# Ledger of designs, part 7: peptides against a protein of PDB entry 6CSU

Target 1, 51 residues: chain A of PDB entry 6CSU
Amino acid sequence: GALEELRGQYIKAVKKIKCDMLRYIQESKERAAEMVKAEVLRERQETARKM

## One batch from the design tools (peptide; aimed at target 1 G1 A2 L6, target 1 (a further copy) R7)

Design b1_p11_8_s4 (made by RFdiffusion4, then SolubleMPNN; from b1_p11_8, 5 letters changed)
Fold by OpenDDE base, seed 2:
Structure b1_p11_8_s4 (fold): chain B 51 residues (1-51), chain C 51 residues (1-51), chain A 11 residues (1-11)
Amino acid sequence: as target 1 above (51 residues)
Amino acid sequence: as target 1 above (51 residues)
Amino acid sequence: SEKERLEKLAE
């Protein structure tokens, strides 16, 4: 019936949003990781120049 | 330096967004659960009326 | 250190 259909649509929407958010979180973590790696590399180079 | 500060700000922002998204997902799951429970209750009542 | 904390976040 109409109520079950509406419920189904809601659950489907929530499922989609959840997946999108988890993907965004993962991508944000990856970007953060790259930023950290770049900084570590710069710091190591800086230290090496002082030797 | 300025670059490290910018990096720090980015990481902090990502952390906040992650927490907010996880909270939203949790709340959405809770709402979905309540909708399912309400529907199940209605279905049981409907069945009972047919007995 | 804060650096170590950030590196762990990247994992």
Scores: peptide ipSAE 0.114, ipTM 0.607, DockQ to the pose 0.012
OpenDDE base, seeds 1, 3, 4, 5: peptide ipSAE 0.091, 0.098, 0.100, 0.104; ipTM 0.599, 0.584, 0.604, 0.607

## One batch from the design tools (peptide; aimed at target 1 S28 R31, target 1 (a further copy) L22 I25)

Design b1_p12_1 (made by RFdiffusion4)
Pose (drawn by RFdiffusion4):
Structure b1_p12_1 (pose): chain A 51 residues (1-51), chain B 51 residues (1-51), chain P 12 residues (1-12)
Amino acid sequence: as target 1 above (51 residues)
Amino acid sequence: as target 1 above (51 residues)
Amino acid sequence: EEELKEAMEEAL
C-alpha cells in the first residue's frame, strides 16, 4: 500500500506540474499574439506618415 | 530503508522535471529579451530615415 | 513548487 501511495503522490505532483506548464504556455502564446496585434496597430503611425 | 529510498527517488525525479521547466523559463526570458534588441534595431531603420 | 511558480511569475 505504501508503494501505491508513494506512486500516487508522485503522479499527482507531476500531473500538477503539467497543468501549470500547460496554462503558462497558453498564456505565453496569447501574450505573444497580443504583441502581434499591438504592433500591426503601430503601422498605423507609419501608414499615416505615408498618407 | 526501502520506503525512504523510494521516496528520495520520486523527489529527485520531480526535481529533475523542475530543472527542465526552469531551463525552459530562463530561455523564455532570454528570447523576450532578445526581442528587445531586435526592436531597437528596427528603430535604426527609422532613424536613418529621419536623418 | 512555489519556487517554480515564482519563476514562471517572474517570466510573465

Design b1_p12_1_s1 (made by RFdiffusion4, then SolubleMPNN; from b1_p12_1, 5 letters changed)
Fold by OpenDDE base, seed 2:
Structure b1_p12_1_s1 (fold): chain B 51 residues (1-51), chain C 51 residues (1-51), chain A 12 residues (1-12)
Amino acid sequence: as target 1 above (51 residues)
Amino acid sequence: as target 1 above (51 residues)
Amino acid sequence: FEELEKAMQEAM
C-alpha cells in the first residue's frame, strides 16, 4: 500500500544520505593525510636548507 | 647533531598528530553510521505503529 | 600545527 511505498522511499533516501556522509568522511581522511604529508615535506625541506 | 635531533622530534610529533586525526575521522565515521542506523530504526518503528 | 587542528575541526 501507500504507507509501505512511502516507507521504502524513505529508507532508500536515508541509505543514499548514509553513503554521501561516508564518502565525505573518506575524502576528509584523504585530505587530512595529504595535509600531514605536506607538512612533513615542508619540515624536511626547511631542515635541509639549514644544513 | 642538535638540528637532526630536533627534526626527528618534530616528525615524531607530526606522526602522532596524524594518528590522532585519523582516529578522530574513523570515530566520526562510526558515529555517522550509528546515527543513520538509529534514524532507520526510528522510521521502521513509526511505520509499524501506523499499520 | 594550526592548519592540522583546523583540518580536524572541519572533518565533520
Scores: peptide ipSAE 0.076, ipTM 0.544, DockQ to the pose 0.146
OpenDDE base, seeds 1, 3, 4, 5: peptide ipSAE 0.072, 0.067, 0.073, 0.064; ipTM 0.541, 0.534, 0.543, 0.534; seed 5 fails the geometry check

Design b1_p12_1_s2 (made by RFdiffusion4, then SolubleMPNN; from b1_p12_1, 4 letters changed)
Fold by OpenDDE base, seed 5:
Structure b1_p12_1_s2 (fold): chain B 51 residues (1-51), chain C 51 residues (1-51), chain A 12 residues (1-12)
Amino acid sequence: as target 1 above (51 residues)
Amino acid sequence: as target 1 above (51 residues)
Amino acid sequence: FEELEKAMQEAL
């Protein structure tokens, strides 16, 4: 009935929000990883110059 | 020589830090995912009660 | 959803 449909819509919306948040977190992780890689490269270069 | 060894040690340390950071980010993502799941469950329960 | 927002911030 109408109540079941409404409940279904709500659950679907919540699931969408969950997926969006998880994607955001994943993308944030990827950005952080790239920043770490860049920093590692910088540190290696600095170290190499000082050696 | 000694300088190459020192450089190697530094690079190894930096790599370790990188791995630790990546692991931390991964674990943070996992914690966030679990919190999302818990919230989704709560919202479903609340919604179900109101239906 | 405050806990979710907090979790997202902690994951950044």
Scores: peptide ipSAE 0.085, ipTM 0.513, DockQ to the pose 0.125
OpenDDE base, seeds 1, 2, 3, 4: peptide ipSAE 0.078, 0.074, 0.082, 0.081; ipTM 0.597, 0.603, 0.572, 0.598; seed 4 fails the geometry check

Design b1_p12_1_s3 (made by RFdiffusion4, then SolubleMPNN; from b1_p12_1, 6 letters changed)
Fold by OpenDDE base, seed 5:
Structure b1_p12_1_s3 (fold): chain B 51 residues (1-51), chain C 51 residues (1-51), chain A 12 residues (1-12)
Amino acid sequence: as target 1 above (51 residues)
Amino acid sequence: as target 1 above (51 residues)
Amino acid sequence: MDELRKEMEEAM
């Protein structure tokens, strides 16, 4: 019926959003790893300058 | 010393990334709510058309 | 929606 159909569409929409967010988080983790590597390199240079 | 300073910068960078991700999730949640509202409205129209 | 937020935070 109408109520079940509406509920189904709602749940489908929420699940799609969830999947998109999980994918974004995974991609963000990869970008974060690269940012951390760059930061570590910069900090090595700054530390070396102070030695 | 150099090791402690490097560790501190690394931790700071990681914490910043974590905060940015949490903020993004919060903003995504708000967008998701609006998407769900729009979907529910569309599905109401489709359901009504089938009545 | 609060449950969804919690699931996303746990995935980090």
Scores: peptide ipSAE 0.146, ipTM 0.587, DockQ to the pose 0.179
OpenDDE base, seeds 1, 2, 3, 4: peptide ipSAE 0.125, 0.145, 0.131, 0.136; ipTM 0.593, 0.609, 0.595, 0.593

Design b1_p12_1_s4 (made by RFdiffusion4, then SolubleMPNN; from b1_p12_1, 5 letters changed)
Fold by OpenDDE base, seed 3:
Structure b1_p12_1_s4 (fold): chain B 51 residues (1-51), chain C 51 residues (1-51), chain A 12 residues (1-12)
Amino acid sequence: as target 1 above (51 residues)
Amino acid sequence: as target 1 above (51 residues)
Amino acid sequence: MEELEKAMQEAM
């Protein structure tokens, strides 16, 4: 019935939001890792020049 | 050292983002539940008037 | 470098 269909629609929407947010979290973690990697490379280059 | 401190800063930032997103997901679920509840009440009132 | 990336991933 109409109420069950509505329930289904909201549940589907919530699941979609959950998936999108989890993906966003994962991508944010990956970006953070790349930023750290870039900083490490910078520091290594600085150290090399100071030797 | 500086690299360890940087690592700590980024990890802290990522954890904050994770917590915020999980909270957002939870709040979204709660809002969806309230919307369904409101619709159920509306439908019950309509049915009552049609009796 | 790889250890730092891994540690960040494990922190989540």
Scores: peptide ipSAE 0.088, ipTM 0.594, DockQ to the pose 0.067
OpenDDE base, seeds 1, 2, 4, 5: peptide ipSAE 0.079, 0.084, 0.084, 0.078; ipTM 0.589, 0.599, 0.597, 0.603

Design b1_p12_2 (made by RFdiffusion4)
Pose (drawn by RFdiffusion4):
Structure b1_p12_2 (pose): chain A 51 residues (1-51), chain B 51 residues (1-51), chain P 12 residues (1-12)
Amino acid sequence: as target 1 above (51 residues)
Amino acid sequence: as target 1 above (51 residues)
Amino acid sequence: STEEELLEKLNE
């Protein structure tokens, strides 16, 4: 039983780490995508200069 | 004994997973920091314009 | 932040 408990605790710990990394990564990509939008908007300053 | 050793192994294993996540996160900071230099360099194109 | 909390957990 101790072997099953210890195995269970290990699995739980790594599954939580995976869940944290999955969210951290999704968030990071969204932030990166947000950077893409905010800069296409900075071209408005450029295209206004061209106008 | 065997149970304490098995515990040490699971602990050591998850700490390794942590090390991998840490190296990744450090890389994330370096990449974002590299982006700062890259954006400063594109400003160079615009300052040559202003001259 | 999520990154700070993740780093605290990984440094434990």

Design b1_p12_2_s1 (made by RFdiffusion4, then SolubleMPNN; from b1_p12_2, 4 letters changed)
Fold by OpenDDE base, seed 2:
Structure b1_p12_2_s1 (fold): chain B 51 residues (1-51), chain C 51 residues (1-51), chain A 12 residues (1-12)
Amino acid sequence: as target 1 above (51 residues)
Amino acid sequence: as target 1 above (51 residues)
Amino acid sequence: SLEEELLKELLE
């Protein structure tokens, strides 16, 4: 019936949002990791210059 | 320096967003599961009535 | 360093 269909549509929408959010989290994690790597490299270069 | 601090702040913000999103996903999953259970119950009741 | 520790947390 209409009520069951509406519930099904809601569940489908929630699943889509979940997938989109997980992808966003993964991409954000990757970007953050690259920023950290760049920072670590700069810090190591600075340390090496001071030694 | 200022640039390193900004990067650190960005990473911290990303972590917070990640946590919030994971919590939202979990809560949405739980709500969806409850809706499915309710639907299954109704369908079983309907089937039983028709038998 | 703190940044290396943070990297480990992010990569987990």
Scores: peptide ipSAE 0.104, ipTM 0.582, DockQ to the pose 0.084
OpenDDE base, seeds 1, 3, 4, 5: peptide ipSAE 0.103, 0.101, 0.083, 0.072; ipTM 0.581, 0.576, 0.568, 0.571

Design b1_p12_2_s2 (made by RFdiffusion4, then SolubleMPNN; from b1_p12_2, 4 letters changed)
Fold by OpenDDE base, seed 3:
Structure b1_p12_2_s2 (fold): chain B 51 residues (1-51), chain C 51 residues (1-51), chain A 12 residues (1-12)
Amino acid sequence: as target 1 above (51 residues)
Amino acid sequence: as target 1 above (51 residues)
Amino acid sequence: SLEDELLKELNE
């Protein structure tokens, strides 16, 4: 019935939100990783200049 | 230095957001599960009344 | 380095 269908729609919406949030988390981690990589590279270059 | 510290702060903020989002996802799943359980119970009761 | 350690954690 209508009530069961509404519950089904809610569950579907929750699943979509979950997927979107997991993607956001992954993308955020990737951006953070790139910032760290850039710093590591700069430090390596600085070390090389001091060698 | 200041730039490295700023990157560290960014990573810390990202980790916090990740934790908050994971908690929200878990809580949303639990709410959805409770809605399903309530419906199953109602259906069982309806079946019993028709017996 | 600290940056290398953080990178490893972020990639897990």
Scores: peptide ipSAE 0.122, ipTM 0.585, DockQ to the pose 0.042
OpenDDE base, seeds 1, 2, 4, 5: peptide ipSAE 0.069, 0.109, 0.066, 0.068; ipTM 0.567, 0.587, 0.566, 0.461

Design b1_p12_2_s3 (made by RFdiffusion4, then SolubleMPNN; from b1_p12_2 with T2L K9E N11L)
Fold by OpenDDE base, seed 1:
Structure b1_p12_2_s3 (fold): chain B 51 residues (1-51), chain C 51 residues (1-51), chain A 12 residues (1-12)
Amino acid sequence: as target 1 above (51 residues)
Amino acid sequence: as target 1 above (51 residues)
Amino acid sequence: SLEEELLEELLE
């Protein structure tokens, strides 16, 4: 019935939002990981130069 | 240095957003699960009445 | 290092 359909639509919307958020998180993680890796590399290079 | 600090701040912000999103997803999943369970129960009851 | 630990956390 109408209520079941409305519930179904809500669940569908929630699932979509979940997917969008997971994608955003994944992209954000990738960007952050790149920044961290670059930082680690620079620090290692600095240490090497000081040796 | 200043750039490293800025990078650190960015990473921290990303982590916070990730946490917020994960929490939202979890809450949304719980709500969705409740709706699904209620729907399944109603359908089972309808079937039982039709028997 | 702190950065390496942070990387591990982000990759989880």
Scores: peptide ipSAE 0.095, ipTM 0.593, DockQ to the pose 0.173
OpenDDE base, seeds 2, 3, 4, 5: peptide ipSAE 0.089, 0.088, 0.079, 0.068; ipTM 0.590, 0.588, 0.577, 0.580

Design b1_p12_2_s4 (made by RFdiffusion4, then SolubleMPNN; from b1_p12_2 with T2L K9E)
Fold by OpenDDE base, seed 2:
Structure b1_p12_2_s4 (fold): chain B 51 residues (1-51), chain C 51 residues (1-51), chain A 12 residues (1-12)
Amino acid sequence: as target 1 above (51 residues)
Amino acid sequence: as target 1 above (51 residues)
Amino acid sequence: SLEEELLEELNE
């Protein structure tokens, strides 16, 4: 019936949101990791110049 | 320096967002599960009445 | 370094 269909649609929407959010988290982590790598490289270069 | 501080702030913000989003996903899953349970109960009741 | 530790955390 209509009520069951609405519940099904809600569950489907929640699943989609979950997937989208997990993807966003993963992409954000990857971008952050790249920023950290660049920073670590700069720090290592600075250390090397001081030695 | 200022650039390193900005990178650090970004990473911290990403971590916070990750935590908030994971919590939201978990809560949404729990709500969806409760809706499914209620639906299953209704379906079982309907089946029982037809037997 | 702290940055290397953060990198490890982000890669988990």
Scores: peptide ipSAE 0.127, ipTM 0.596, DockQ to the pose 0.085
OpenDDE base, seeds 1, 3, 4, 5: peptide ipSAE 0.123, 0.122, 0.080, 0.081; ipTM 0.592, 0.587, 0.574, 0.554

Design b1_p12_3 (made by RFdiffusion4)
Pose (drawn by RFdiffusion4):
Structure b1_p12_3 (pose): chain A 51 residues (1-51), chain B 51 residues (1-51), chain P 12 residues (1-12)
Amino acid sequence: as target 1 above (51 residues)
Amino acid sequence: as target 1 above (51 residues)
Amino acid sequence: MEEEMIEKLLED
């Protein structure tokens, strides 16, 4: 039983790490995508200069 | 004994997973920091315009 | 955010 418990604790710990990294990565990509939008908007300053 | 050693192994294993996540996060920072230099360099194109 | 993840992964 101790072997099953210890195995269970290990699996739980790594499954939590995976859940944290999955959220951290999703969030990081969204932040990166937000950087793409915010800069296409900075071209408005350029296209206004061209106008 | 066997149970304490098995515990040490699971602990060591998850700490390895942590090391992998840490190296990845450090890389994240370096990449975002590299982005800062890259944006400063595109400003160089615009300052040559202003001259 | 990265510093928070690093501090969290350094916890025992």

Design b1_p12_3_s1 (made by RFdiffusion4, then SolubleMPNN; from b1_p12_3, 5 letters changed)
Fold by OpenDDE base, seed 4:
Structure b1_p12_3_s1 (fold): chain B 51 residues (1-51), chain C 51 residues (1-51), chain A 12 residues (1-12)
Amino acid sequence: as target 1 above (51 residues)
Amino acid sequence: as target 1 above (51 residues)
Amino acid sequence: MDDEMEEELLKD
C-alpha cells in the first residue's frame, strides 16, 4: 500500500544520501591531498632557488 | 614547517567534513522519518473518514 | 586515507 511505498522511498532516499556523502568526502579528501601535493612541489622549488 | 601545518589543517578539515556529513545524514534520516510519520497519520485520518 | 570515516558513514 501507500505506506509501504513511502517507506521504500524513504529507505531508498537515505541510501542515496549516504552514497552521495561518501562520494563528497572522498572527492574532498582527494582535493585536499592534491593541494598538499602542490604545496610540496612549491616548497621544493623554493628550496632549490635558495641553494 | 609549512608542510606539517598544511597536513594538520588537512586532517582537521577532513574530520570536520566527516562530522558535518554524519550530522547531515542523521538529520536527513530524522526528517524522512517525520515525513513517514505524518503520512501514516494522514492515512489513518483518511481511513477513519471512509468508515 | 581515513577508513574510519568511511566506516562510520556506512553505519545505518
Scores: peptide ipSAE 0.130, ipTM 0.598, DockQ to the pose 0.241
OpenDDE base, seeds 1, 2, 3, 5: peptide ipSAE 0.110, 0.121, 0.119, 0.124; ipTM 0.448, 0.601, 0.588, 0.595; seed 2 fails the geometry check

Design b1_p12_3_s2 (made by RFdiffusion4, then SolubleMPNN; from b1_p12_3, 4 letters changed)
Fold by OpenDDE base, seed 4:
Structure b1_p12_3_s2 (fold): chain B 51 residues (1-51), chain C 51 residues (1-51), chain A 12 residues (1-12)
Amino acid sequence: as target 1 above (51 residues)
Amino acid sequence: as target 1 above (51 residues)
Amino acid sequence: MDDEMIKKLLEE
């Protein structure tokens, strides 16, 4: 009935949100890692310029 | 030094990720609520057509 | 999902 269908839609939506969040976290972590790599490179270059 | 600056960049990135995630969750919950509303409307319309 | 769930996910 309508209640069961609504419950099904809600559960489906929640599962989608969870998956989207996990994907977003993974992508954000990858972006953060790239930011760290870029910072390390900048620091190495700065150190080299001071030597 | 380089380590402190890297740590600072990491912490800043993590804080940004957290904020973005919280915003994404809020927006996703709002989208889920709208999906539920749409489903309720569809069910009401379907019921009305059967009457 | 709530703030605590996000904290747990960030720790993964």
Scores: peptide ipSAE 0.159, ipTM 0.622, DockQ to the pose 0.168
OpenDDE base, seeds 1, 2, 3, 5: peptide ipSAE 0.141, 0.142, 0.146, 0.154; ipTM 0.610, 0.623, 0.611, 0.620

Design b1_p12_3_s3 (made by RFdiffusion4, then SolubleMPNN; from b1_p12_3, 6 letters changed)
Fold by OpenDDE base, seed 3:
Structure b1_p12_3_s3 (fold): chain B 51 residues (1-51), chain C 51 residues (1-51), chain A 12 residues (1-12)
Amino acid sequence: as target 1 above (51 residues)
Amino acid sequence: as target 1 above (51 residues)
Amino acid sequence: MDDEMEEKLKKE
């Protein structure tokens, strides 16, 4: 009936949103980690140049 | 230095985004629950009318 | 703290 259908749609939507949020957070963390890694490499190269 | 500042900005941004995501999901679930509750009440009223 | 928030989201 309408109630079961609505409940099913709700559960499906919540699952999708949750997965999308987790993926977004994971990808954001990965991007930030790569930015930090790149900065560390630049700092090391600058230090090496000054030695 | 630039590395510490970048790391600080990243941490702050990630914290804010995660909090916003959790709040969004919580509020979405609450709204969906209220919709289901309203549907249940309508179904009960319809059943009572048919008794 | 990042891991704590991620875990909270996984439990939602």
Scores: peptide ipSAE 0.198, ipTM 0.621, DockQ to the pose 0.181
OpenDDE base, seeds 1, 2, 4, 5: peptide ipSAE 0.198, 0.180, 0.197, 0.192; ipTM 0.541, 0.622, 0.623, 0.622; seed 4 fails the geometry check

Design b1_p12_3_s4 (made by RFdiffusion4, then SolubleMPNN; from b1_p12_3, 5 letters changed)
Fold by OpenDDE base, seed 2:
Structure b1_p12_3_s4 (fold): chain B 51 residues (1-51), chain C 51 residues (1-51), chain A 12 residues (1-12)
Amino acid sequence: as target 1 above (51 residues)
Amino acid sequence: as target 1 above (51 residues)
Amino acid sequence: MDDEMIEELLKE
């Protein structure tokens, strides 16, 4: 009936949201790590230039 | 120095990720709610058709 | 999903 179908649709939607979120977090962390690496490299280059 | 800059970049990146995720969750919940509403409406229409 | 869940997911 309507109640069972609604519950099924809700569960399906929530599970999809969870998966999408986990994927996005993983990708965002990777992007953040690359930004940090770039900053560290720039700082090292600044230090090297002052040697 | 490099350590302070790295810490700053890390904090900035993490805060951005948090904000992006909260926004994504909010939008995803709204999409899920609309999907559920559509399903409920379809079920009501099915019931009405059987009357 | 709430702020607490997001904080846990962001933990390294």
Scores: peptide ipSAE 0.137, ipTM 0.621, DockQ to the pose 0.139
OpenDDE base, seeds 1, 3, 4, 5: peptide ipSAE 0.135, 0.135, 0.130, 0.132; ipTM 0.614, 0.622, 0.621, 0.620

Design b1_p12_4 (made by RFdiffusion4)
Pose (drawn by RFdiffusion4):
Structure b1_p12_4 (pose): chain A 51 residues (1-51), chain B 51 residues (1-51), chain P 12 residues (1-12)
Amino acid sequence: as target 1 above (51 residues)
Amino acid sequence: as target 1 above (51 residues)
Amino acid sequence: ERDEEMEEKLLE
């Protein structure tokens, strides 16, 4: 039983780490995508200069 | 004994997972920091324009 | 700051 408990605790710990990294990565990508939008908007300053 | 050793192994294994996540996060910081230099260098194109 | 929080959490 101790073997099953210890195995269960290890699996739980790594499954939590995976859940944390999955959310951290999804959030990181969204932040990176938000950087893409905020800069296409900075071209407005350029295209206004061209106008 | 066997149970304490098995515990040490699971602990050591998850700490390795943590090391992998850490090296990844440090790489994240470096890449975002590299982005700062990249954006400063595109400002060089616009300051040559202003001259 | 968010990356530093993830690092602190993993060092716990």

Design b1_p12_4_s1 (made by RFdiffusion4, then SolubleMPNN; from b1_p12_4, 6 letters changed)
Fold by OpenDDE base, seed 1:
Formats: sequence, C-alpha cells, structure tokens
Structure b1_p12_4_s1 (fold): chain B 51 residues (1-51), chain C 51 residues (1-51), chain A 12 residues (1-12)
Amino acid sequence: as target 1 above (51 residues)
Amino acid sequence: as target 1 above (51 residues)
Amino acid sequence: SMLDEFEKKLLE
C-alpha cells in the first residue's frame, strides 16, 4: 500500500545518504592523511638542509 | 608554524564534521527503525481485525 | 544538501 511504499522510499533515501556520508568521511580521512604526509616530507627536507 | 597550524585547523574541522555525520547516520537509523515498528504495529492491528 | 552544508562548515 501507499504507506508501505512511502516507508520503502524513505529507507532507500536514508541508505543512499548514509553511503554518501560514509564515502565523504573516508575521503576526508584520506585528505587529512595526505596533508600530514606532505608536512612530514617538508619537515624532512628542512632537516636535510640543516644537516 | 603557520603550516602546522593550518593542518591542525583542518584536522579539527574534519573531526567535527565526521562526528556530526555519524550522529546524523545514527539518528537516521533510529528514525527508520521507528517507521518499521509503526508499520508492524499497523499490520498487527489489521491481522487482529481479521481474526 | 546536507553534504554541501558539511563541506561549507569544513571550509570555515
């Protein structure tokens, strides 16, 4: 019935949003990790210049 | 230095957004569960009327 | 969208 269909549509929408959010979180973590790596590399370069 | 501070600000922002997203996902799951419970209750009522 | 709002907050 109409109520069951509405329920199904809501659940489907929620699942899609959940997937999008989890992907965003994962990509955000990867970007944060890359920023850390870049900083570490720069610090190693500075250390090398001081050697 | 400025670069390290910027990195720190970014990581802090990412962590906050991640927390907000996880909370939203949890609340969405709870709302979906309540919709399922409501449907089950309605179906039980209909079954009772047919008994 | 909600994702857009989160991205906006991230960039603040």
Scores: peptide ipSAE 0.095, ipTM 0.593, DockQ to the pose 0.099
OpenDDE base, seeds 2, 3, 4, 5: peptide ipSAE 0.074, 0.088, 0.082, 0.058; ipTM 0.601, 0.588, 0.590, 0.474

Design b1_p12_4_s2 (made by RFdiffusion4, then SolubleMPNN; from b1_p12_4, 9 letters changed)
Fold by OpenDDE base, seed 4:
Formats: structure tokens, C-alpha cells, sequence
Structure b1_p12_4_s2 (fold): chain B 51 residues (1-51), chain C 51 residues (1-51), chain A 12 residues (1-12)
């Protein structure tokens, strides 16, 4: 019936949002990792200049 | 320096968002599970009425 | 070194 259909639609929507959020988290982690990588590289360069 | 501080702040913010999102996902999964449970219960009741 | 560890954790 209509109520079951509505529940199905809600569950489907929640699953989609979950997937989108997980993707966003993954992308955010990747960006954060790249920022750390860049910082490490700069620190290594500074160390090299002081050697 | 200021750039390192900014990177640190960004990473901290991303971690917070990640935690909030994971919590939201967990809560959404629980809500979805309860909706499925309720639907199954209703279907069982309807089946019982038709028996 | 610590930053390298942090990078590794973020990539998980």
C-alpha cells in the first residue's frame, strides 16, 4: 500500500544519503592527507636547507 | 607558522565533521532498520488476517 | 615522522 511505498522511498533516500556522506568523508580524508603530505614535504625542505 | 596552524585547524575540523557524519549515518541506519521492522510486522499482521 | 604517521592514518 501507500504507506509501505512511502517507507520504501524513505529507506532508499536514507541509503543514498549514507553513500553520499561516506564518499564525502573519503574525499575529505584524502584532502586532509594531501595537506599533511605537503606540510611534511615543506618541513623536509626546511631541514635540508639547515643541513 | 601560520600555514601549519591553518592545516592543523583544517584537519581538526575535518575529523569533527567525519565523526558527526558517521554518527548521523549510524542513526539513519537504525531508523531505517526500525522502519523495515515495522513494515514486516504489518505484513505479518495482514497475512494473519488473510489466514 | 609524526606527520608521516598522521598522513598514514588519514589515508586509512
Amino acid sequence: as target 1 above (51 residues)
Amino acid sequence: as target 1 above (51 residues)
Amino acid sequence: DELDKLEEELKK
Scores: peptide ipSAE 0.071, ipTM 0.575, DockQ to the pose 0.039
OpenDDE base, seeds 1, 2, 3, 5: peptide ipSAE 0.059, 0.075, 0.071, 0.052; ipTM 0.384, 0.568, 0.569, 0.461; seed 2 fails the geometry check

Design b1_p12_4_s3 (made by RFdiffusion4, then SolubleMPNN; from b1_p12_4, 7 letters changed)
Fold by OpenDDE base, seed 4:
Structure b1_p12_4_s3 (fold): chain B 51 residues (1-51), chain C 51 residues (1-51), chain A 12 residues (1-12)
Amino acid sequence: as target 1 above (51 residues)
Amino acid sequence: as target 1 above (51 residues)
Amino acid sequence: SKLDEFEKKLKE
């Protein structure tokens, strides 16, 4: 009935939000890794220039 | 050095964000469960009143 | 490398 449908829709919405947030976390971690990589490269280049 | 500290701080920040988001997800799921529970109770009470 | 290890740690 209508109640079951409403419950189902709510559960579905929560699941979607969960998935979206987990994806965001993963992407955020990937971006962080890339930023660190870039920073390390810059540092190495700077050191090389000073040598 | 400063770079290592920066890297460490960045990792720490990402970890904190991850934890906060996971906690949010968990709390959201709990709230959803409580809402469904309340709805079920209301439905049962309504049915009982009509019997 | 340490860089690889750091990237891995970020992705944990």
Scores: peptide ipSAE 0.084, ipTM 0.577, DockQ to the pose 0.078
OpenDDE base, seeds 1, 2, 3, 5: peptide ipSAE 0.059, 0.076, 0.078, 0.078; ipTM 0.580, 0.583, 0.580, 0.585; seed 2 fails the geometry check

Design b1_p12_4_s4 (made by RFdiffusion4, then SolubleMPNN; from b1_p12_4, 6 letters changed)
Fold by OpenDDE base, seed 2:
Structure b1_p12_4_s4 (fold): chain B 51 residues (1-51), chain C 51 residues (1-51), chain A 12 residues (1-12)
Amino acid sequence: as target 1 above (51 residues)
Amino acid sequence: as target 1 above (51 residues)
Amino acid sequence: SSLDEFEKKLLE
């Protein structure tokens, strides 16, 4: 019935959002790691230039 | 410097989003579970009434 | 997207 369909649609939507959010979190962590890596590289280059 | 500050702000924002999203996922799962529980109860009541 | 909108609200 209509109530069961509504419940099913809600659960499906929640599962989709969960997957999307977990993927977003992972991608955001990867981007953050790349930014840190780039900064560390710049800092090492700066240090080397000053030595 | 400005670049380090920008990096720091980004990392902080990412951490905040991660925490908020994980909490949202957990709360959404709990809401879904409650909806299922309520439906199961209604179905059991309906079955009992028809027996 | 709805996720983008969600992120914007979290950053406010």
Scores: peptide ipSAE 0.103, ipTM 0.612, DockQ to the pose 0.113
OpenDDE base, seeds 1, 3, 4, 5: peptide ipSAE 0.085, 0.100, 0.082, 0.061; ipTM 0.582, 0.601, 0.599, 0.485

